Peptides against a protein of PDB entry 5T59. Designs and how they scored, part 12

Target 1, 112 residues: chain A of PDB entry 5T59
Amino acid sequence: TTPTMQSTSLLTEHLGYPPISLVDDIINAVNEIMYKCTNAMEKYLMQRNIIGKKDFSDEIKIGTAKLESLLENSVDKNFDKLELYVLRNILSIPSDLLEENRFRLLHHEKLV
Target 2, 90 residues: chain B of PDB entry 5T59
Amino acid sequence: EHIRFQRLVQVCNKALEESIRKLQSWEKIHECFPNYGQTREGIENLTVCQQQVIKLWSNLSRVEFDAIFHERSIEEKLNQLDDLINKARS

## One batch from the design tools (peptide; aimed at target 1 D24 L82 R88, target 2 Q10)

Design b1_p12_3 (made by RFdiffusion4)
Pose (drawn by RFdiffusion4):
Structure b1_p12_3 (pose): chain A 112 residues (1-112), chain B 90 residues (1-90), chain P 12 residues (1-12)
Amino acid sequence: as target 1 above (112 residues)
Amino acid sequence: as target 2 above (90 residues)
Amino acid sequence: RTLSDEEVEYDL
């Protein structure tokens, strides 16, 4: 289903937070991990940048950064599909409920 | 009957697996370090990275998301939502 | 945020 304002309004009430807030926590979380990994990888190599008698510091900075940017694209790509797949299929509303009052059951839930 | 939350786990894992796949390929890893990878020690060091980074990637994301799913009780909100739409359709 | 009209399908 395509998201609507009633679903956003109702799901915000059922969840206690807008449906997008969960998606924010995920995207923001994976990005932090992405950089935590690349930074950890660069330092592992920089203290191993000299093999034999040659210094590969330049190649490592370029390589670690060249990798980081490829994840920035792939992650932004794959988690936007998640941002979409979730708001359409998981935090989703059928027609059975907004055609004939979903408000009954949510109000009914909070009380009885 | 509880089907929506398992999906949330499936879609998260799905996004992560695709997010890291280019790093599982030794080729693309060596492309970023062509000269450095032509040394024995370089090959050994790069192997230690991709295998550890992947493990770190899997672990950090696994722990946080399980935590995010807890702080927002999403497993319950969705289980309540799954079994609630059924009561409505009935 | 603004959501696109793109529908996404996964093999799960």

Design b1_p12_3_s1 (made by RFdiffusion4, then SolubleMPNN; from b1_p12_3, 4 letters changed)
Fold by OpenDDE base, seed 1:
Structure b1_p12_3_s1 (fold): chain B 112 residues (1-112), chain C 90 residues (1-90), chain A 12 residues (1-12)
Amino acid sequence: as target 1 above (112 residues)
Amino acid sequence: as target 2 above (90 residues)
Amino acid sequence: KVLSDEVVELDL
C-alpha cells in the first residue's frame, strides 16, 4: 500500500526527517558509487589500451560505455524496487497505530 | 522483536547484489570488448578489471551505506518503531 | 589493489 500523509507525518516526527530522505541518500550514494566504478574501469583499461601494435582505445571507450549503461539500468530497476519496499514495509506505520488512541501513544512515548 | 533494520540491511544488500550481477558475468564483459578480448593480454586485463571493480563496488557500498545509516540513526529509530508497534499491539 | 577508492578519487 502507498504511504499515507498521516504516516509520513508521524514518521517524519519520529525520524527527525522525512522517510524519503533516507531513500534519497541511499540512491544518491549508489549512483555515485556506480560512476566511480565505471570510471575506474575505463581508466584502468585505457592505461592498457595498447597491445602489441594495436590501439584499442576506441573499443575500450565503447565497451565501458556499454557496461555503464547496463549497470545504470540495473541500478535504476533494483533501487526503484528498494524504494518501494522501504517506504511501504520498513518505514511504515500499521493502520491500527493510525487510530486516535494509538496516535496518542506515539506522541506520549515521544514526550515521555 | 526488532526486525525492520534487519530488513533494511537485507533489501539494500539484495539491491546491490542484483545491480552488480551483469558485471559478474564474464560473458557480458567479454562481449563488450570483442577484439580486445581476443588477445591474451586483453583477457588478463579484463579479468583483473572485472574482479577489482566488483570488489570496489562492494567496499564502497559498505562504507557509504554504513555512513548513511549512522548519520540517520536508522537502526535506533527503526528499533524504536518496532517497540512502539509492539506496545500498541500488546 | 588496482582499483581502489583512492585511485578512483585521484582519477576523478
Scores: peptide ipSAE 0.091, ipTM 0.930, DockQ to the pose 0.019
OpenDDE base, seeds 2, 3, 4, 5: peptide ipSAE 0.051, 0.079, 0.058, 0.073; ipTM 0.930, 0.930, 0.930, 0.930

Design b1_p12_3_s2 (made by RFdiffusion4, then SolubleMPNN; from b1_p12_3 with E7V Y10L)
Fold by OpenDDE base, seed 3:
Structure b1_p12_3_s2 (fold): chain B 112 residues (1-112), chain C 90 residues (1-90), chain A 12 residues (1-12)
Amino acid sequence: as target 1 above (112 residues)
Amino acid sequence: as target 2 above (90 residues)
Amino acid sequence: RTLSDEVVELDL
């Protein structure tokens, strides 16, 4: 079930920010980390690009690019699932509490 | 019962673990460097690289995610949400 | 030098 506008409003009031903002922070962070990791791998291996009399620079660049692609695909897949799960199951209000009489609870608790 | 923050941590860890899984495969690493990995020194370099990048992934994610959770006060907010829901159901 | 060292230096 997709979150309703009411749920979003209530959660925004409770959190002090829209629920999606947390997910955005997480996804932005992992993307940054991902590229830091792949960049580090490339640099490490490029510092060790010559073995014997052979220069493996081209192979290293291609190989690290392949690994980056693998990681990108996996990150996209898994964190898309994460986003869906968080918004639907964690940052959510049960449907039984979205009725008028119970809908007031979050507002009431804030005011008291 | 507080459950939402625990679930958040679990799903984050799962996503991180599943994302790095392919890099944990030596076969996947080696196949990306078919000639480099045929040398003794190349194998050694790849082995160290693999181990270090996995650690880097883990360390960076821990630090950054903890910072996010702190800045967003998410544990407290989710616990409060659990309490509100439980109260409404009582 | 390790991968971590390089990343840390870049972040500084």
Scores: peptide ipSAE 0.047, ipTM 0.926, DockQ to the pose 0.018
OpenDDE base, seeds 1, 2, 4, 5: peptide ipSAE 0.045, 0.043, 0.040, 0.044; ipTM 0.928, 0.927, 0.926, 0.927; seed 1 fails the geometry check

Design b1_p12_3_s3 (made by RFdiffusion4, then SolubleMPNN; from b1_p12_3 with T2V E7V Y10L)
Fold by OpenDDE base, seed 5:
Structure b1_p12_3_s3 (fold): chain B 112 residues (1-112), chain C 90 residues (1-90), chain A 12 residues (1-12)
Amino acid sequence: as target 1 above (112 residues)
Amino acid sequence: as target 2 above (90 residues)
Amino acid sequence: RVLSDEVVELDL
């Protein structure tokens, strides 16, 4: 079930930020980590690009680019699933708490 | 009683583990460097590179995700959410 | 983050 506007508002009030902001932080972080990893791989191998008298620089650049693409695809797939799961099952409010009486309870708890 | 934060940690770990799976395959690594990987020294370099990048992935993700969780106070907030839900249902 | 950069520098 997709989060409702009501649940988003309540959670935003509770968290101090919209639920999606947490997911955004996570996704931004993993993307940064991903490129740091691939960059490190390329640099490491480029420092070791010559074996004997043969220069493998071109192969290394192409190869690391391929690995980056593989990692990008996997990250996108898995963290799209994560986003859906977090918003639906973790940062969610059960339907019974979205009723008027329960809605007031959440506001009351904040004010007390 | 408190379940949401545990689930958050679990799903994050799962996503990280599944994301790095391709790089854990030596075959996939070697395929990207077909000629480089035919040399002894090249194989050694690729082996070390693979091991260290996987370690780097793990270390960076741990540090960054913990920082996010702290900055967002998410454990406390999720525990409070669990408590509110349980209270409402009691 | 500074710490993350240090980890990258250290591991590879």
Scores: peptide ipSAE 0.048, ipTM 0.928, DockQ to the pose 0.024
OpenDDE base, seeds 1, 2, 3, 4: peptide ipSAE 0.042, 0.044, 0.043, 0.043; ipTM 0.928, 0.929, 0.928, 0.927

Design b1_p12_3_s4 (made by RFdiffusion4, then SolubleMPNN; from b1_p12_3, 4 letters changed)
Fold by OpenDDE base, seed 2:
Structure b1_p12_3_s4 (fold): chain B 112 residues (1-112), chain C 90 residues (1-90), chain A 12 residues (1-12)
Amino acid sequence: as target 1 above (112 residues)
Amino acid sequence: as target 2 above (90 residues)
Amino acid sequence: KILSDEVVELDL
């Protein structure tokens, strides 16, 4: 089920930040890592671009770009799944607790 | 009793593992360098490159994700959430 | 390590 406004508010209060902020941090991090990896790969190969008397620079650039695309697609797919899972199943409040009496308990714990 | 944080770690690891899966395929790597990979030296370079980038992926992700988890105090917060939920149900 | 965090960081 989709997180409600109530759950988001309660979790924001509990966490000190909106739940989505954690996911954003994770996704931003993996994207940065992804490009660092592909950049490193390209640079490594470009330093080894000449074999014999043949220059493979163009092939290396194209090839690494293809790998980057593959990685991008995979990262997008898998971390989209992660986002949904985290927001729905980890950073979530069970529906049975989304009632006034239960809200009081959560607020009570925060204020005490 | 405390289940949310371990699930977070698990799902993060799963996402990272699945994301790097294609780069772990030698066939996929070689396909991107059809002529370069036909040379002995090229194969050697690609082999080392593949191994190193996978390690880099693992190391960077570990460091960065741990930093995020620490900065967000997420283990503590999720444990507290578990406790609150359990308390409410008791 | 041939590809390391330090190398990447220095190159960026």
Scores: peptide ipSAE 0.052, ipTM 0.930, DockQ to the pose 0.019
OpenDDE base, seeds 1, 3, 4, 5: peptide ipSAE 0.050, 0.050, 0.049, 0.045; ipTM 0.930, 0.930, 0.930, 0.929

Design b1_p12_4 (made by RFdiffusion4)
Pose (drawn by RFdiffusion4):
Structure b1_p12_4 (pose): chain A 112 residues (1-112), chain B 90 residues (1-90), chain P 12 residues (1-12)
Amino acid sequence: as target 1 above (112 residues)
Amino acid sequence: as target 2 above (90 residues)
Amino acid sequence: EQAERLEKALEE
């Protein structure tokens, strides 16, 4: 289903937070991991940048950064699909409920 | 009957697996370090990276998401939602 | 920002 304002309004009430807030926590989380990994990888190599008698510091900075940007694209790509797949299929509403009052069951849930 | 949360786990894992796939390929890794990878020690060091970065990627994301799913009780909110739409359709 | 993202999701 396509998201609607009632679903956003109702799901915000059921969840206690807007449906997008969960998606924010995910995207923001994986990004932090992405950089944590690349930074950890660059330092592992910088203290191993000299092999034999040659210094590969330049190649490592370029290589670690050249990898980081490829994840920035792949992650932004694959987690936007998640942002979409979730708001359409998981945090989702059918027609059976907004055509004939979903408000009854949510109000009914919070009480009885 | 509880089907939506397992989906959330499936879609998260699916996004992560595709997010790291280009790093599982030794080729593209060597492309970023062509001269450095032509040394024995360089090959050994790069192997230690991609295998450890992938493990770090999997572990950090696994721990946080399980935590996020806890702080927001999403497994319950969705299980309540799954079994609630069924009561409505009935 | 969240509002804009939800609007984009509604438009699609």

Design b1_p12_4_s1 (made by RFdiffusion4, then SolubleMPNN; from b1_p12_4, 5 letters changed)
Fold by OpenDDE base, seed 2:
Structure b1_p12_4_s1 (fold): chain B 112 residues (1-112), chain C 90 residues (1-90), chain A 12 residues (1-12)
Amino acid sequence: as target 1 above (112 residues)
Amino acid sequence: as target 2 above (90 residues)
Amino acid sequence: SQQERLKKIMEE
């Protein structure tokens, strides 16, 4: 189930930020880490690009690009799933708490 | 009682582990470097590179995710949310 | 170490 506007508002008030902001931070972080890792791999191998009399620079560049693409696809898939799960099951308000009486209770607890 | 933050950590770890899985495959690594990997020295370099990149992935993700969780106070907020929900249900 | 070397490269 998709989070309701009411749920989002309540969670935003509780968290001090919209729920999606946490997910955005996570996704941005993993993307940054991903490119740092692939960049490190490429640079490490490029420093070792010559074996004997053969220069493997082109193969290394192509190979690391393939690995980067592979990692990108996996990250996209898995963190899309993560986003959905987090927003639906972790950063969520149960339907019973969205009722008027429960809503008042939530606000009361915040104010007290 | 407090379950949401634990679940957050679990799903983050799962996503990270599943994302790096293909890079953990030596076959996948080697096939990207078919000629380079036919040399002894190339194999050695690829082996070290693979191992260290996986470690970097793990270490960086741990540090960065922990920083995010701290900056967002998410453990505290999720615990409070659990408490509010439990109280509302009682 | 090899890890330190990779980390250094990453930080560039």
Scores: peptide ipSAE 0.217, ipTM 0.930, DockQ to the pose 0.017
OpenDDE base, seeds 1, 3, 4, 5: peptide ipSAE 0.068, 0.206, 0.214, 0.071; ipTM 0.913, 0.929, 0.929, 0.913

Design b1_p12_4_s2 (made by RFdiffusion4, then SolubleMPNN; from b1_p12_4, 7 letters changed)
Fold by OpenDDE base, seed 4:
Structure b1_p12_4_s2 (fold): chain B 112 residues (1-112), chain C 90 residues (1-90), chain A 12 residues (1-12)
Amino acid sequence: as target 1 above (112 residues)
Amino acid sequence: as target 2 above (90 residues)
Amino acid sequence: SSEERLKKLISE
């Protein structure tokens, strides 16, 4: 089920922040981690670019770029799925709780 | 009873595992360095890189995600949400 | 070792 405006509002009140903010934090974190990983690998290999008097710098640069692209694509795919799942199934309010009486309960619990 | 936070952790772990899977493939790594990987030293270097990057991925993600969960108080909030839902249905 | 050097580089 797709999140509704009402659900988002209630969850924002409950969480103290919009549900999407949590997902944004997660995605931003993994992206940062991803580039740290690939950058470290490239730097390590570039420090070892000469083997048997052959310079593999170009191959290393191209290769690490390819790996970065592969990882980036995978991260994008999997964390897009994560976003949808979290917002729809974890940070979600069942439809029966979106009725007036249930809405009051949530509001009451917040105030008390 | 309390299930949402557990699901969040599971989904995060799954996404992390699926994302790093390609880097876990030696074949894919080697394909990116076809000539470099034909040398003994190259293979050794790539092996170290692969191993350490995977470790770095795992460690950083654990630390950063735990930090996010803590800062957002998400376990508590999700538990409360579960309780509210259960209460409403009782 | 090479592994240790990489680890150091990553941690910096």
Scores: peptide ipSAE 0.159, ipTM 0.923, DockQ to the pose 0.015
OpenDDE base, seeds 1, 2, 3, 5: peptide ipSAE 0.095, 0.043, 0.098, 0.098; ipTM 0.915, 0.912, 0.914, 0.914

Design b1_p12_4_s3 (made by RFdiffusion4, then SolubleMPNN; from b1_p12_4, 8 letters changed)
Fold by OpenDDE base, seed 1:
Structure b1_p12_4_s3 (fold): chain B 112 residues (1-112), chain C 90 residues (1-90), chain A 12 residues (1-12)
Amino acid sequence: as target 1 above (112 residues)
Amino acid sequence: as target 2 above (90 residues)
Amino acid sequence: SSEERLARLIKE
């Protein structure tokens, strides 16, 4: 289920940043890596675009674009799943800690 | 007792693995370059390119994710969270 | 850059 505002607040206090910030860092990183990989692939192949007497530049550009698209779709799908899992199952607070009598546990431990 | 950070690493690795899976398929690579891949030299170029890009993917992701985890102190924070939850349940 | 690193790796 979707994290509550209360859990988000408590986790933000504990982490020193909102839980979503961690996920954002991860997603931004993988996106950067993805485009670095595809760009490098294209450049490498474009340096080797002529075989014999035939120029394969157009085919290389189209082919690398297709691979990039496939990778983009896969990254989006899998890291959307990752985001949901992290926020719901890893960066989560059980109902026990959300009760008023235990609500101050995180705050108390921080002060001690 | 400490399980959350381990799970974080696992799901990150899983996402990375699943994301690169299609590029690990030679058939998928070859079908994108049908004429280029019919030449000996083309096959050689594609083979090396595929192998090295997968290695680059793995290496860059390891370095960058470790940097993120360090900057966010996430292992320590998740261990503390585990401890707090366990304490509350006791 | 990562692109240059890849190029070197592939060239090896």
Scores: peptide ipSAE 0.166, ipTM 0.929, DockQ to the pose 0.017
OpenDDE base, seeds 2, 3, 4, 5: peptide ipSAE 0.153, 0.145, 0.161, 0.162; ipTM 0.928, 0.927, 0.929, 0.929

Design b1_p12_4_s4 (made by RFdiffusion4, then SolubleMPNN; from b1_p12_4, 7 letters changed)
Fold by OpenDDE base, seed 5:
Structure b1_p12_4_s4 (fold): chain B 112 residues (1-112), chain C 90 residues (1-90), chain A 12 residues (1-12)
Amino acid sequence: as target 1 above (112 residues)
Amino acid sequence: as target 2 above (90 residues)
Amino acid sequence: SREERLQRIIEE
């Protein structure tokens, strides 16, 4: 189930980069997007912090922080699952092609 | 015959959708702002904020993920991988 | 850590 060093090497040659690099790009992107979203939310509400002579700044800061934590936990959970699925089922080489007699198939195709 | 890239797109979309699921709950948002959300203006602001965040999440993820897939040439590479595997098994 | 979280998922 876990990718072997052999499969990683073959896929790296095929892709031009290690399979994990794609997953890293995806995870880095979603993390950046996540904090952009939470920052935008806080800024939007802080511009609207006074209602009826009451200042809700403290409540807004605490509330947005709670939502950020909620989103962080969900992102971590779902993209951890994504990482495992991608590396095991998408960026994978069937075992029959990893045998010695089939080992050179991807390498041979690239050279020809 | 080409299935890997389609699966990649599907699992990415699923992860994005499931990640934002809790923010789609009005109850979850409102409970974070118990006093602010008891005012008319507060409710209006939170409603707009919720919509904007979800929209921003969707738009940014689409643009950024498409850029990654393009830069990594992942569709072409996964299609080639499918072809190589199918050829080897024939 | 990310690695620790992944390991927990694998063990489940």
Scores: peptide ipSAE 0.344, ipTM 0.943, DockQ to the pose 0.220
OpenDDE base, seeds 1, 2, 3, 4: peptide ipSAE 0.285, 0.260, 0.311, 0.286; ipTM 0.939, 0.938, 0.941, 0.939

Design b1_p12_5 (made by RFdiffusion4)
Pose (drawn by RFdiffusion4):
Structure b1_p12_5 (pose): chain A 112 residues (1-112), chain B 90 residues (1-90), chain P 12 residues (1-12)
Amino acid sequence: as target 1 above (112 residues)
Amino acid sequence: as target 2 above (90 residues)
Amino acid sequence: VELPEYEEKVPR
């Protein structure tokens, strides 16, 4: 289903937070991990940048950064589909409920 | 009957597996370090990275998301939502 | 599970 304002309004009430807030926590979380990994990988190699008698410091900075940017694209790509797949299929509303009052059951839930 | 939360786990894992796939390929890894990878020690060091970075990627994301799913009780809100739409359709 | 490509973006 396509998201609507009633679903955003109702799901915000059922969840206690807007549906997008969960998506924010995920995207923001994976990005932090992405950089935590690349930074950890660069330092592992920088203290191993000299093999034999040659110094590969330059190649490592370029390589670690050249990898980081490829995840920035793949992650932004794959988690936007998640942002979409979730708001359309998971945090989702059918027509059975907004055609004939979903408000009854949510109000009914909070009380009885 | 409880089907929506398992989806959330499936879609999260799906997004992560695709997010890291280019790093599971030794080729693309060596492309970023062509000269460094032509040394024995370089090959050994790069192997230690991609295998540890993938494990770190999987672990950090697994722990946080399980935590985020807890702080927002999403498993319950969705189980309440799944079994609630059924009561409505009935 | 598959993640389809969508043309429309949901605004915040």

Design b1_p12_5_s1 (made by RFdiffusion4, then SolubleMPNN; from b1_p12_5, 4 letters changed)
Fold by OpenDDE base, seed 3:
Structure b1_p12_5_s1 (fold): chain B 112 residues (1-112), chain C 90 residues (1-90), chain A 12 residues (1-12)
Amino acid sequence: as target 1 above (112 residues)
Amino acid sequence: as target 2 above (90 residues)
Amino acid sequence: IELPDYDEKIPR
């Protein structure tokens, strides 16, 4: 299920930041890591582009680009799932605690 | 019982593992370099490259994710959330 | 796609 505004507000108060901010940090980090990895791969192979008097630079560039695309697609897919899972299951408040009496209890505990 | 932070770590590891799965396939790597991979030296270079990039992926993700978790104090906050929920249900 | 339940262990 989709997080409610009430849940988001309560969690923001508890965390000191909106729940989505954590997910954003994670996704931004993995994207940066992804391109560092693909860049490193290309550089490594380009330093070894000549074998037996043959220059494989063009093939290396095309090949690494293909691998980058594969990795991008996989990262997007899996971390979209991660985002949904975190927001729905980890950074979530059970529905029974969103009732009026439970809501007051959470606020009380926060302030005490 | 504290369970939310454990789940966070698990789902992060799962996402990282599934994301790098294609690069762990030698067949996938070789297909991208069909002529380069027909040479002995090319195969050696691709093998080392594959191993290094996977290690780099693992190492960088560990360092960066741990930094995020620390900066956001997420373990403590999730433990507190578990405690609050459990207390409310008692 | 069905996501894992919070109360279930996530397979690795």
Scores: peptide ipSAE 0.045, ipTM 0.930, DockQ to the pose 0.104
OpenDDE base, seeds 1, 2, 4, 5: peptide ipSAE 0.044, 0.043, 0.043, 0.042; ipTM 0.930, 0.929, 0.930, 0.929

Design b1_p12_5_s2 (made by RFdiffusion4, then SolubleMPNN; from b1_p12_5, 4 letters changed)
Fold by OpenDDE base, seed 3:
Structure b1_p12_5_s2 (fold): chain B 112 residues (1-112), chain C 90 residues (1-90), chain A 12 residues (1-12)
Amino acid sequence: as target 1 above (112 residues)
Amino acid sequence: as target 2 above (90 residues)
Amino acid sequence: IELPEFEERIPR
């Protein structure tokens, strides 16, 4: 079920921030982590680029770029699914409770 | 009774695990370095690299996600949400 | 920005 404006408002009041803000934090974090990982991988291999008389620097750069692309595509796919799931199933209010009584309950709890 | 935060942790772990799946394949790693991986020393370096990047991925994600969850007080808020919903249904 | 590095290998 797609989140409604009403549920978003209620959850924003409850959380102190819009539900999407949590997802944004998660996605931003994993993207940062992803590039840190690929950078560390490239750096490690570039420190070991010469074997015998051969310099594998070019192959390492190309290879790590390919792996970065693979990881990037996978992150995008899986965290898009995560965003959808979190907003629909975790940070959500059941439709049958999106009534006046639920709204009053939230206000009551906030005022106490 | 409290289920939402558990589900959040589960879906985060699943997304992280599925994202790193390709790098867990030695075949995929090796094919990106076809000549480098034909040397003994190259294979050793790639093996260590693969192991280390997976560990780094796991460690960084744990630290950063825990920080986010703490800063957003999400466990407490989701538990309260569960309680509010259950109370509304009683 | 300080970039993370891999842990050192256990000596063989």
Scores: peptide ipSAE 0.126, ipTM 0.932, DockQ to the pose 0.016
OpenDDE base, seeds 1, 2, 4, 5: peptide ipSAE 0.124, 0.116, 0.118, 0.116; ipTM 0.934, 0.934, 0.934, 0.934; seeds 2, 4 fail the geometry check

Design b1_p12_5_s3 (made by RFdiffusion4, then SolubleMPNN; from b1_p12_5, 5 letters changed)
Fold by OpenDDE base, seed 4:
Structure b1_p12_5_s3 (fold): chain B 112 residues (1-112), chain C 90 residues (1-90), chain A 12 residues (1-12)
Amino acid sequence: as target 1 above (112 residues)
Amino acid sequence: as target 2 above (90 residues)
Amino acid sequence: IELPEFTERIPR
């Protein structure tokens, strides 16, 4: 079930920010980490690009690019799943709490 | 009693683990460097590189995700959400 | 032994 506008509003009030903002932070972080990792790999290998009489610079560049693409695809897939799960199952309000009487409880806690 | 934050941590860890899975495969690494990996020295370099990048992935993700969780006060907020739900159903 | 390029941003 997709989150409703009402649940999003209530959660935003509770959290102090929209639920999606948390997911955005997570995804942005992992993307940053991903590129730091691939950059480190490339730099490390490029410092070791010559073995014997052969220069492997081109192969290293291509290879690290392939790994980066592979990692990107995996990150995208898995964190899309994460986003869906978090928003639907973690940062969610059961339907019974969306009733008028239950809604008041959320406001009460905010005011106290 | 409090379950949501635990679930958040679990799914984050799962996503991180699944994302790095391909880099944990030596075969996949070697495939990307077919000639470089035919040399002894190349294999050694790739081995170290693989180990280091996996470690970096793990360390950075731990630090950054914990920072996010703290900045967003998400454990507290999710615990409160659990409490609200439980209270409403009692 | 950690490589310098692989210790980026660690620790905070």
Scores: peptide ipSAE 0.129, ipTM 0.934, DockQ to the pose 0.023
OpenDDE base, seeds 1, 2, 3, 5: peptide ipSAE 0.125, 0.124, 0.106, 0.108; ipTM 0.935, 0.935, 0.933, 0.935

